# Peptides against a protein of PDB entry 5CWW: the designs that were tried, part 37

Target 1, 194 residues: chain A of PDB entry 5CWW
Amino acid sequence: VPKLQGPFDFDLNPEDEQDDEVELKDIYVIGEKPRVADLMRGEEEELEMMKEDQHNGLSLNIICLLSTSGQVKICLDIDGVEAQWLPPRSKNKRLFAPPPEPPSLLTFQTFDTLKPAEVTPDGWPMFSEDATSPYSFYVTHPAGITYISLTPWVFRLESELQSDSEAGTEFRIDLLAKGQGSERDRIFTQTRTQ

## One batch from the design tools (peptide; aimed at target 1 L12 P14 F111)

Design b2_p25_4_s1 (made by RFdiffusion4, then SolubleMPNN; from b2_p25_4, 9 letters changed)
Fold by OpenDDE base, seed 4:
Structure b2_p25_4_s1 (fold): chain B 194 residues (1-194), chain A 25 residues (1-25)
Amino acid sequence: as target 1 above (194 residues)
Amino acid sequence: SRAEALAALKRALERYREERLAAGK
């Protein structure tokens, strides 16, 4: 799993000024899957195997950020894609090449996994993967466990990214952005024994 | 194109944020 290590820059200002003060507790990265077009340029045999992998995952890295308050930000690494289009810069790593600019993250969605009353100063929310889906995960907290799935929009977004047709793309993407279609379900709530 | 789709996504998210801010949400 390619570990994207920070720092990350946010291209979009956080929606809430409070976002600058949000202490991050955990990060969960969903690595990009190879693009079908990039696979088509490779060996034909790898193409057939990946066509059968019906789960053409998103060709963008997804970075999920979790705050101490249980707020989740779903971010997309847009720069990872542009870097792939950059012709391999000749290996002349000029010793003085400015450090690669941190990847720009586009915040797709922000939501809370905890109710205000469940937020505690000593809270320790954590991400955990879903072994059954690469685009689903859990947020665990002493107050409860929340299931999150990105599948409702990931495949649609990838379809738009792979589309050769510009017709209606802007409209469909607008709907996708407004829909904020991540699934969020509290699967467990800790009963405080009074 | 992929680049155009990404640009459209960025614009759409920006518009959506502006709309949410305007709505007080």
Scores: peptide ipSAE 0.527, ipTM 0.888, DockQ to the pose 0.531
OpenDDE base, seeds 1, 2, 3, 5: peptide ipSAE 0.526, 0.524, 0.525, 0.524; ipTM 0.888, 0.888, 0.888, 0.887; seed 5 fails the geometry check

Design b2_p25_4_s2 (made by RFdiffusion4, then SolubleMPNN; from b2_p25_4, 7 letters changed)
Fold by OpenDDE base, seed 3:
Structure b2_p25_4_s2 (fold): chain B 194 residues (1-194), chain A 25 residues (1-25)
Amino acid sequence: as target 1 above (194 residues)
Amino acid sequence: SREEVLEALKKALEKYREERLAAGK
């Protein structure tokens, strides 16, 4: 039974508080896909449907944050990685379960979807899903629409997370951190009829 | 392990941020 995603208390790390008050306008969450190892422990019937789609998913939740300025921050929920198997309903309500530590979000990438001249005080950028891929989405703004795809790095990161081999992992992870290979393409720009 | 990969990623991202800050970017 997947642990109920409690409200992510986004304790946004106060270190991001120092610069410009990034006013968040929207959040887009891409839920984690089950790990292959976790599926093998489940009932046989759920295994068949997930086999085809599993090879392309990340076993981490992705939280995308969108600011008023059109800045996108891609965050990874790294605390969710501990398979929060719902502890078996053992009746002993351990009274003092420490409050679930707010999920630690790791900022993977930050980028802009708007040019400085397109940013308006009353602008309301919004996320929208892409029906063709769970790891692709759009940022819509009155100035235009930007396509974003996380697929280039998601697959590589999942490959490292599933790998039993430590050989070369540090090098490949360093490349992932530096490359930050999300695709970003402005697919529509609204012509301001002056 | 999965945890080791995530710790490596965290360290790599921290290093990258420090490098960007040092470069004035």
Scores: peptide ipSAE 0.544, ipTM 0.892, DockQ to the pose 0.456
OpenDDE base, seeds 1, 2, 4, 5: peptide ipSAE 0.541, 0.542, 0.543, 0.543; ipTM 0.892, 0.892, 0.892, 0.892; seed 5 fails the geometry check

Design b2_p25_4_s3 (made by RFdiffusion4, then SolubleMPNN; from b2_p25_4, 8 letters changed)
Fold by OpenDDE base, seed 4:
Structure b2_p25_4_s3 (fold): chain B 194 residues (1-194), chain A 25 residues (1-25)
Amino acid sequence: as target 1 above (194 residues)
Amino acid sequence: SREEVLQALKEALAKVKAERDAAGK
């Protein structure tokens, strides 16, 4: 069980602070799935079980941030993966290891779930999970409900992360970054009964 | 490598951000 230890100190890089201090209301975390390659190094039996769940999730943690205005930021924990590549630090816990640098989050996508007219000072948007997919979720606000799916780009990104071939990777990654990778659909709008 | 992919992603997203910022001005 990957125990997500402790509050991720999101060191929001101050360079992204130039975007108006977005007051965060909610956080939705999608934990990383084990890499198939790492599973292949394990016992063959676990590999067969994971092959059936072909929905190999992203081998990166995804952190979704929701503002009071209904803005969603989808962030990737890039540092979490680098830590896996670091050889297990020899047990010499140097007592004064500098506190692990807060994980740097890479903002993958930012979008609004509310129209400007729907934003209220007292609005309280919230995340809720989709029971059918770990990479889909809802943003619920009094004005409406927005469905979000990360599945399209998650799959593609993971395929690149698992690929042994460098051929065309840059091109595919560029397309992935430029594309509106996440699905967003307003599934419900509350009609203000006048 | 995974690192190369992640670096490429970081660079690609940086470009997209820069383009967006340039278009919004």
Scores: peptide ipSAE 0.565, ipTM 0.909, DockQ to the pose 0.439
OpenDDE base, seeds 1, 2, 3, 5: peptide ipSAE 0.565, 0.561, 0.563, 0.562; ipTM 0.909, 0.906, 0.908, 0.908

Design b2_p25_5 (made by RFdiffusion4)
Pose (drawn by RFdiffusion4):
Order: C-alpha cells, then structure tokens, then sequence
Structure b2_p25_5 (pose): chain A 174 residues (1-35, 56-194), chain P 25 residues (1-25)
C-alpha cells in the first residue's frame, strides 16, 4: 500500500472561488511522456460549474510509502510540507445560466491526441486542446540555448495556452 | 466565457525555475 499523497496544494490557485468552482466532479490526467509530448504530468480538474483547471506537476509525483516502525520520530524534524501542483490555467466552459446546481460534467479523451479532450454536460459539449502550448514548453525544457530562458518562458506564460471551442449546445432541454 | 486571472510574472518565475533545474542536470 503506497502512501496517500495529498491533499495537493494548488499553487497560484484562483482566489475567492465559489462553491460550485471548488467542488470537483471529474479528473483527467495526461501522464508525462518519456524523454511525443510534455515531460510533465498534466492534472485536469472539472468543477460542478463546468470550470476546468489545468495543473502542472512541477515537483513530480513519485513512489512513496509511509515510514517503517523502525524509524524513530525526531522532535526537531520539520513538518512535512504538503504536495503541490502548479495551476497553469483556469477557465469556464459554461455560461452562468447553463450551470445546474447538481450537474455532473464529464471528461472524455480524444482518440487522436492525449493533449486534447472533451467536456460533456447537459448544457453542451466542449472541445479542449493543450497543443501546441505543451510542445512549446517541452522544447524550452529541452532547450540547447545557453541563455534567454526567463525571457522565452515569459512569452510562453503570456501565451494564451490551451484552446477551447463549443461544438454543441442543448437548448431548453435538461 | 470567463477565465480566472493569474499572476503571469510569478507563473513565469516558477516555469523558469523548472527549466533551470533541468538544465543543471
């Protein structure tokens, strides 16, 4: 039995989130690829409101177990800081009028790319893609350049990143 | 549709730290 890791602290998490934004209904994880895609796990979170949050696993989740009984507790040991994810982007997929209080939106994988996926909700269906942004970040991680890292990263963070488009809308039908 | 605001400078700093860490390997 491995150690239960969490609750993960969302670094740069949006402040003043509403109840239907904090409440989660689905989770979709794009695993890191071997060193074609991003060498990081991408944790996608779907709220009741239809809000989608894209988080990056900067620290890297790895194998962990609780300590053996052989280990003696040390008083002057530091408290274990909680695990962390980096909140890259957060966006709505539903208008306020489309949000149902007990709605169950769902993630779906795209057959052609793991960096594209769908959100399904009684209000409609939405296509989402993280490309090419995830490729641009991976290229910078593999960069052969001596300098310019902070400069290039600033442009990438200023980039709009993921793209989202509604493909279907259900009208007056719950 | 709305997007939540984010501190782009802090985000860039965090990503730059990751890139520097990888380059140091």
Amino acid sequence: VPKLQGPFDFDLNPEDEQDDEVELKDIYVIGEKPRNGLSLNIICLLSTSGQVKICLDIDGVEAQWLPPRSKNKRLFAPPPEPPSLLTFQTFDTLKPAEVTPDGWPMFSEDATSPYSFYVTHPAGITYISLTPWVFRLESELQSDSEAGTEFRIDLLAKGQGSERDRIFTQTRTQ
Amino acid sequence: LDEKPIDKEELARKLAELVKKRKAE

Design b2_p25_5_s1 (made by RFdiffusion4, then SolubleMPNN; from b2_p25_5, 7 letters changed)
Fold by OpenDDE base, seed 5:
Structure b2_p25_5_s1 (fold): chain B 194 residues (1-194), chain A 25 residues (1-25)
Amino acid sequence: as target 1 above (194 residues)
Amino acid sequence: LREAPLDIKKLAEKLAELVKKRKAE
């Protein structure tokens, strides 16, 4: 039986945004790419062909949240949330392990996809995948479609996570934090036929 | 289009902590 997970705590919410005030409409999850080495432990031959095109994805899950207003929140799963199953009811009164601390998501970036004038009470923004990239997606709203790409920072962050060197890490992380660099492009705008 | 203000210093600290944690594993 699957175990219910949550609630999640959000680290570093925007200062002007109270989570309780944001109505979420959709969630888009970009799963961590398994370390190819761990998956391929049994299949040596396919390992060579997959090496070339592996834009090594981020070794973290990314959780994208979409509000009714078209606001996107990009969160990183820093705790490594895994699927949990209810332990078989073993009768052993195991000492109440302290309740596990609620998993935390790190808010990496928050941005709008709609102009204030495009926000409607009945608006239904939705995520949709980009078939060409796991780290790109679309936000669709009646007012328009916005392309989002996380690729500019995902690669850089993964490079730091995999780096054996501490030299310059602090500086590069500071640059990542300052220049988060998600691409955001309105590819379609619905013309209001007045 | 608006980007919500975030504590960049804290973000950098959290990311640095994450990197350190992953390197220790």
Scores: peptide ipSAE 0.554, ipTM 0.928, DockQ to the pose 0.782
OpenDDE base, seeds 1, 2, 3, 4: peptide ipSAE 0.554, 0.553, 0.552, 0.552; ipTM 0.928, 0.927, 0.927, 0.928

Design b2_p25_5_s2 (made by RFdiffusion4, then SolubleMPNN; from b2_p25_5, 9 letters changed)
Fold by OpenDDE base, seed 5:
Structure b2_p25_5_s2 (fold): chain B 194 residues (1-194), chain A 25 residues (1-25)
Amino acid sequence: as target 1 above (194 residues)
Amino acid sequence: LREAPLDLKLLAKKLTELVNKRKAE
């Protein structure tokens, strides 16, 4: 039986945002790419073809949250949330393990996809995948469609996560944090036929 | 389009901690 997970705590939020005020409409999860080494323990032949498209994804889950206003919050799963199953009711002693601390998400970036004038009370923004990239997606709203890509910073963050050297890590991470780096492009705008 | 301001120093700190944690594993 799957174990229900959540709620999640946010380790970092925008300074001007109170979590209680944001109504979420959709969630988009980009799962961590399994370490090819762990998956390939059984299939030697597919190992050669997967070596070329080595855009090694992030070794962290990314959770994207979409508000009614078209605000996107990009969060990193810093705790490594895994699928949990209810342990079989073994009769043994309820070692009251302290309740597991709720998993935390790190807010990496928060940005709007809609102009204030485009926000409507009945608006229903939704995520949709980009079939060509696991780290790109669309936000669709009646007012328009916005393309989002996380690729610019995902690669850099993964490089730091995989680096054996601590030299310059703090500096590069500081630049990464300051740059944020998600691409955002409005690819379609609905013309209001007045 | 607006970006919501974050404490970038805190973000950098947390990311660094994350990187260090992963390197220690």
Scores: peptide ipSAE 0.568, ipTM 0.933, DockQ to the pose 0.758
OpenDDE base, seeds 1, 2, 3, 4: peptide ipSAE 0.566, 0.565, 0.565, 0.566; ipTM 0.933, 0.933, 0.933, 0.933

Design b2_p25_5_s3 (made by RFdiffusion4, then SolubleMPNN; from b2_p25_5, 12 letters changed)
Fold by OpenDDE base, seed 2:
Structure b2_p25_5_s3 (fold): chain B 194 residues (1-194), chain A 25 residues (1-25)
Amino acid sequence: as target 1 above (194 residues)
Amino acid sequence: LREAPLDVKKLSEILTKLVEKRKAE
C-alpha cells in the first residue's frame, strides 16, 4: 500500500497567500528524469546518442497545484521526495524514529489562469497533459482553456544542474529567478451567453 | 492575468545552493 505523503511545507510562498486560504482542486506532477550519466554508466555508446537527444528533462520533480480560482502554483521538489510504501507489518515494533522532517517544496512561480470575473464558486479547473511535451499542460475551466509550458526555464535550469563549471552560474540563476519564463496562453475562451 | 510576487533573491539563492550541491555530488 502506498504511503500517503504530506503535508508539504512550501518555501517562498507568496506573502499574500496563506496556504489555508487556497482551495486546491487538482495536482499535476511532472516526475524527474534520471540523469543520463547515471543511467548510462554501462553503455558509453548509447550515452552519446542520448546526449544528442536534447530532451533531457529536469532532474527535479515538478509539482503543479491548481486552485478553485484557477491559480497555478509551480513547485520544485528540491529534497527529492521518493515514493514511500507502508512498511510491511513486521511484528517488530520498529522504534518510532522521530517523524522525518516534512519535505519542503520550493515555490518557483504562482500565476492566474482566470480573470477575476471568470472565477465562480462552483468552478472546477483541471489539469490535462500535453501529449507533445512532458513540461507542457493545459488548465481547463468552464470559462476557457489555458496552455502552460515550463519549457522556457526547465531546460535552462537543468543545464545549470548538470554544468561542470561554476562560472556564471549565479548570474544565470538570477536571470532564471527574475524571468520565470513559463509560457501562459489562453487558447480558448467560452463566450458567456448572457 | 496576475502573477504573484515572489522573493526573487531568496529563490535565486536556493537554486544556486541546489546547483552547487549537485556539482559536489
Scores: peptide ipSAE 0.577, ipTM 0.934, DockQ to the pose 0.792
OpenDDE base, seeds 1, 3, 4, 5: peptide ipSAE 0.577, 0.575, 0.576, 0.577; ipTM 0.934, 0.933, 0.933, 0.934

Design b2_p25_5_s4 (made by RFdiffusion4, then SolubleMPNN; from b2_p25_5, 7 letters changed)
Fold by OpenDDE base, seed 1:
Formats: structure tokens, C-alpha cells, sequence
Structure b2_p25_5_s4 (fold): chain B 194 residues (1-194), chain A 25 residues (1-25)
């Protein structure tokens, strides 16, 4: 049985200007790409062919949160939260180890997908995947559809995570932090028929 | 469309720490 995980701490979570707790409507998780070296430990022969199709994914889970107002929060799983299973009920009362510190998510970016005039109390924004890219997705709301892509920064971040060189790392990380360059494009807007 | 302000300096620091940790593994 899967163990209930959480609560998560959100590092660098912007103070929501609204005193009201941002009501979340949906969550979208982009799983980490396993390092080829970790997967290939068992199969020597196919190592050469998979080098070419190394889908350069991020070696971190990304957690996207969507509010009722169409706000998207992009969080990085910096602690590497793994799926936890309830220990088999072995009768031995394992001493309550102090609950491990709650895992932290690093808030990378927070942005709106709706204009203030498009926000409605009955709005139900939803995530949907992009079949063409694991790091792109859509936010669908009655007012419209927004395309989002994390590709502008994901591959750069992964390059830093895989780099053996410290040279220029600080500068490139500063650029990543400043750029927060998720693509956001409204691909459809519902015209209110007068 | 609005983007919520983040402490960019702190974000950069946290990302740098992450990179350093991964390089040490």
C-alpha cells in the first residue's frame, strides 16, 4: 500500500498576495529521467544504442501546481522524493523514529495563465499533457487554453547537474534563476458571444 | 499575464547548492 506523503515544504514560495489560501485544482508531475548509467547497470549490450536516443531529460521531478485562478507554480523536487510504501505490518513496534524532516520543493517559477477578468469562482483549470514533449503541457480553462513549455530552462539545468566542471557554473545558474524562461502562449481564447 | 516575484538571489543559491550536491554524488 502506498504511504501517504507530505506535507511538502515549499521553498521560496511567493507570498500569495491574496490572504486566501490559493485553492489548488490540479497537479501535474513530470517524472525525472533516470540516468542512463543507473538503468544500464544490468544490460551491457544495449548501452551503445541508447547513447544516441538519450532523451536529455531532467534528473529531477518537476511538480506543477494549478490554482482556481489559473496560477501555475513550477516546483523542483530537490530532495528526490521517492515513492514510499507502508512497511509490512511486522508486529515489531519499530521505535517511532522522529518523522523525517518534510521534503522540500523548490519553487522555481509562479505565473498566471488567466487575466483577472477571466478568473471566475466556478472556473476549473486543468492540466493536460503535450504528447510531443514531456516538458510541455497545456492549461485548459473555460476562458481559454494556454501552452506551457519548460524546455527553455530544463535542458540548461540538466547540463549543470551533469557537468563535472565548476567553471562558469555560478554564472549559468544566475542566468537560469533570472531567466525563469518557461514559455507561455495562449493558443485559444473563448470569445464571449455577445 | 503576471509573474509572481521570486527572490532570484536565493533561487540561484538553492540551485547552486543542488548542482554542488549532485556533483558530489
Amino acid sequence: as target 1 above (194 residues)
Amino acid sequence: LREAPLDIEELAKKLAELVERRKAE
Scores: peptide ipSAE 0.566, ipTM 0.930, DockQ to the pose 0.789
OpenDDE base, seeds 2, 3, 4, 5: peptide ipSAE 0.566, 0.565, 0.566, 0.565; ipTM 0.930, 0.930, 0.930, 0.930

Design b2_p25_6 (made by RFdiffusion4)
Pose (drawn by RFdiffusion4):
Structure b2_p25_6 (pose): chain A 174 residues (1-35, 56-194), chain P 25 residues (1-25)
Amino acid sequence: VPKLQGPFDFDLNPEDEQDDEVELKDIYVIGEKPRNGLSLNIICLLSTSGQVKICLDIDGVEAQWLPPRSKNKRLFAPPPEPPSLLTFQTFDTLKPAEVTPDGWPMFSEDATSPYSFYVTHPAGITYISLTPWVFRLESELQSDSEAGTEFRIDLLAKGQGSERDRIFTQTRTQ
Amino acid sequence: DRPIDREKLAEKLAALVLKRKAERE
């Protein structure tokens, strides 16, 4: 039995989130690829409101177990800092009028790319893609350049990143 | 949509890139 890791702290998490934004209904994880895609796990979170949150696993989740009984507790040991994810982007997929209080939006994988996926909700269906943004970040991680890292990263963070488009809307039908 | 602090985000990403470059050296 491995150690339960969490609750993960969402670095740069949006402040003043509503109840239907904090409440989660689905989770979709794009695993890191071997060193074609991003060498990082991408943790996608779907709220009741239809809000989608794209998080990057900067620290890297790895194998962990609780300590053996052989280990003696040390008083002057530092408290274990909670595990962390980096909140890259957060965006709505539903208008306020489309949000149902007990709605169960769902993730679905795209057959052609793991960096594209769908959100399904009684209000409609939405296509989402993280490309090419995830490729641009991976290229910078593999960059052969001596300098310019902070400069190039600033442009990438200023980039709009993921793209999202509604493909279907259900009208006056719950 | 609520804004994400892009300056802090860029710093975090830059720190990751520098760490990865150092590992590859």

Design b2_p25_6_s1 (made by RFdiffusion4, then SolubleMPNN; from b2_p25_6, 9 letters changed)
Fold by OpenDDE base, seed 1:
Structure b2_p25_6_s1 (fold): chain B 194 residues (1-194), chain A 25 residues (1-25)
Amino acid sequence: as target 1 above (194 residues)
Amino acid sequence: SKPIDVEKLAKKLAELVKKRQEERK
């Protein structure tokens, strides 16, 4: 049973967002791809197939949060919360292990998928996966469907995370942070037939 | 949506990249 790693502490919440102000409706998690170094412990044949795919994923978990108003919050698990499998309940509750510090989530981006006029008390936005890409998904709402892709920045961030060169890293990261480069496209809008 | 502090974000990401580079050395 995966240990429910909560509560999440949000390190970069906008200063004015009280944690209580954003009513969350849905969560979408994109699991990290294993690092090359971790894969090197596996059998040689899996290594060749994974080399081609190695460039296509982020070595961080991504947690997407969706509010009642259609606000999407993209968070990164920077602590690299290893899937702690609950150790089998051996009776010796080591009572004195300090509770593991709650994993901190880094807020990478926040954006709206709905216009204020589209937000209704009875309309609930939900995430849905894109079967064609692990880093793309949809936000579905009665007012419309929004396509979201994280691919534009995920690739760049992973290239920095895998880089052995410190040269220019700070500059490229600054550009990445300022760019907020998620793709967002409203692919469907429900026209109220009057 | 309220703007995220991009400077803090950049700093945290840079620290993460550095940490990962150090772990591979």
Scores: peptide ipSAE 0.583, ipTM 0.932, DockQ to the pose 0.756
OpenDDE base, seeds 2, 3, 4, 5: peptide ipSAE 0.583, 0.583, 0.582, 0.582; ipTM 0.930, 0.932, 0.932, 0.932

Design b2_p25_6_s2 (made by RFdiffusion4, then SolubleMPNN; from b2_p25_6, 9 letters changed)
Fold by OpenDDE base, seed 4:
Structure b2_p25_6_s2 (fold): chain B 194 residues (1-194), chain A 25 residues (1-25)
Amino acid sequence: as target 1 above (194 residues)
Amino acid sequence: DKPIDVEKLAKKLTELVKKRKEEAK
């Protein structure tokens, strides 16, 4: 049985955002690209499929959070939270090791997908995947649909993570952080029929 | 859009990159 992980601590939360103020409606997880070393242990066929999937995926899990107000929070799993399975019920009451510190997520970006006037009490924004890209998704709400792509910065970040050279890394990361380069496009808006 | 402290973000990402490079040596 998979262990429910959480709560997560959010690193770099917006200063004005209290953890209790954001009602989460949905979560979208983009798993990290398997490391080549882990692939080498797999069947050659899986290796070839992953090579052909030239999608230079990020070697980090991405956790997207969606609030009832249509706010999207993009978080990076820096610590590499592995799926934990419930340990077999070994009866040994091991002494309450202090609960492991909850894993921290690094907030990369926060943005709205809805205008204030589009937010309704009965609104139910939801994530949906984009079949064409693992790093793109949609936020669907009765007021409209927003396309989101993480591809622009994900590729750059992965390039830095895989680079052998430290030259210019700090500069490029600074630019990446300042750029907040997620694409966000409203692809559909429902016209209020009067 | 709620602003994030981009300087802190850059710092943490840089630390991550450095850590990953050290683990790969």
Scores: peptide ipSAE 0.570, ipTM 0.929, DockQ to the pose 0.754
OpenDDE base, seeds 1, 2, 3, 5: peptide ipSAE 0.570, 0.570, 0.568, 0.570; ipTM 0.929, 0.929, 0.929, 0.930

Design b2_p25_6_s3 (made by RFdiffusion4, then SolubleMPNN; from b2_p25_6, 9 letters changed)
Fold by OpenDDE base, seed 1:
Structure b2_p25_6_s3 (fold): chain B 194 residues (1-194), chain A 25 residues (1-25)
Amino acid sequence: as target 1 above (194 residues)
Amino acid sequence: DKPIDVEALAKKLTALVKKRQAEAK
């Protein structure tokens, strides 16, 4: 049985967001790609084909949260939250381990997909995948469809995570953080037919 | 768009990157 994980602490949550203010309606998870070093433990022949694919992913889980208002929050799993299974009901070992500190998600970016006038009480924004890219997705709402791509920063961040050199890392990360580089494009807007 | 503390973000990301770089050595 999957262990219910949470609550999650959101690091760098916008100060104006009280935990109770944002009604979340949907979650989209982009799983981490295996690290090159971890792949070297596998059979050599499959490694060559995977090397080309390895340059195309982030070695961190990405958690996208969507509110009723169409706000998207992009979070990074910096602690490496793995799927935890409930330990088998072994009878006796109530090891009262202190409750593990809740895993923290690092808020990378927050942005709106809807204009204030498009937000309706009965509106239900939802995530949908992009079959062409694991780091792109859509937010669908009755008012319109927004394309989101994380590719502009994901590959840059992964390059830093895999870098053998610390030289310039701080500077490049600073630029990455300042860029808030997710692509956002409204591809469809529903025209109110009178 | 709600602003995030970009400086704090940069610091945390840098710390993460440095940690990963150290683990790879």
Scores: peptide ipSAE 0.571, ipTM 0.930, DockQ to the pose 0.803
OpenDDE base, seeds 2, 3, 4, 5: peptide ipSAE 0.569, 0.568, 0.569, 0.569; ipTM 0.930, 0.930, 0.930, 0.930

Design b2_p25_7 (made by RFdiffusion4)
Pose (drawn by RFdiffusion4):
Structure b2_p25_7 (pose): chain A 174 residues (1-35, 56-194), chain P 25 residues (1-25)
Amino acid sequence: VPKLQGPFDFDLNPEDEQDDEVELKDIYVIGEKPRNGLSLNIICLLSTSGQVKICLDIDGVEAQWLPPRSKNKRLFAPPPEPPSLLTFQTFDTLKPAEVTPDGWPMFSEDATSPYSFYVTHPAGITYISLTPWVFRLESELQSDSEAGTEFRIDLLAKGQGSERDRIFTQTRTQ
Amino acid sequence: DRPIDREKLAEKLAALAKKRKEERE
């Protein structure tokens, strides 16, 4: 039985989130690829409101177990800092009028690319893609350049990143 | 949508990229 890791602290998490934004209904994880895609796990979170949050696993989740009984507790040991994810982007997929209080939006994988996926909700269906943004970040991580890292990263963070488009809307039908 | 602090985000990503470069060296 491996150690339960969490609750993960969302670095740069949006402040003043509403109840239907904090409440989660689905989770979709795009695993890191071997060193074609991003060498990081991408943790996608779907709220009751239809809000989607894209998080990056900067620290890297790895194998962990609780300590053996052989280990003696040390008083001057530092408290274990909680695990962390980097909140890259957060966006709505539903208008306020489309949010149902007990709605169960769902993630679905795209057959052609793991970096594209769908959100399904009684209000409609939404296509989402993280490309080419995830490729641009991976190229910088593999960059052969001696300098310019902070400069290039600043442009990437200013980039709009993921793209989202509604493909279907259900009208006056719950 | 609520804004994400892009300056802090960029710093975190830059730190990751520098760390990866150091590993290659």

Design b2_p25_7_s3 (made by RFdiffusion4, then SolubleMPNN; from b2_p25_7, 10 letters changed)
Fold by OpenDDE base, seed 1:
Structure b2_p25_7_s3 (fold): chain B 194 residues (1-194), chain A 25 residues (1-25)
Amino acid sequence: as target 1 above (194 residues)
Amino acid sequence: MKEIDKEKLAKKLAELVKKEKEKRK
């Protein structure tokens, strides 16, 4: 897992949101799908399984941020930060490589998973993976569990990224940006036994 | 609920797509 060393530089953020105003509690990273060309250096058998999945991922890293209040921020890694493998701890060369420029993130979507009345001082939301899909996950909180899926827009965005044609791209991207974005469903709500 | 500017998002996505396509050429 590439250690995303903060701070993050947000290329797009809500106008009324200062980066210091949102207390983050959790981060969920969805790595980019490997390029077939990079995988072809491996054994033939893995190639067939990956062909079916080749169409089912985004060529960009996705970074999901979760606040104490249950706000989710979905961000795209726009710099295409090649997984900088931690330079091998070569012993000696203290080459002060300039600190890698913080990755620039494009805020794709923000939404709340909790109602204001569900937010508690001691209630911390957390991400958890969906074993059935790399682009779906849960936000768990004492008040409830929310299912989130990025699949509706990820597929469309990837289609644009892979298209050789520029025809209609601007229109389709506009529709994607103005669309509903991620699927969100509260699958469990803790009933306060009064 | 704080929302992002969708017009700005569309522009940034278009730039991103363009940039990524140029990297593959």
Scores: peptide ipSAE 0.606, ipTM 0.940, DockQ to the pose 0.705
OpenDDE base, seeds 2, 3, 4, 5: peptide ipSAE 0.606, 0.605, 0.604, 0.606; ipTM 0.938, 0.940, 0.940, 0.940; seed 2 fails the geometry check

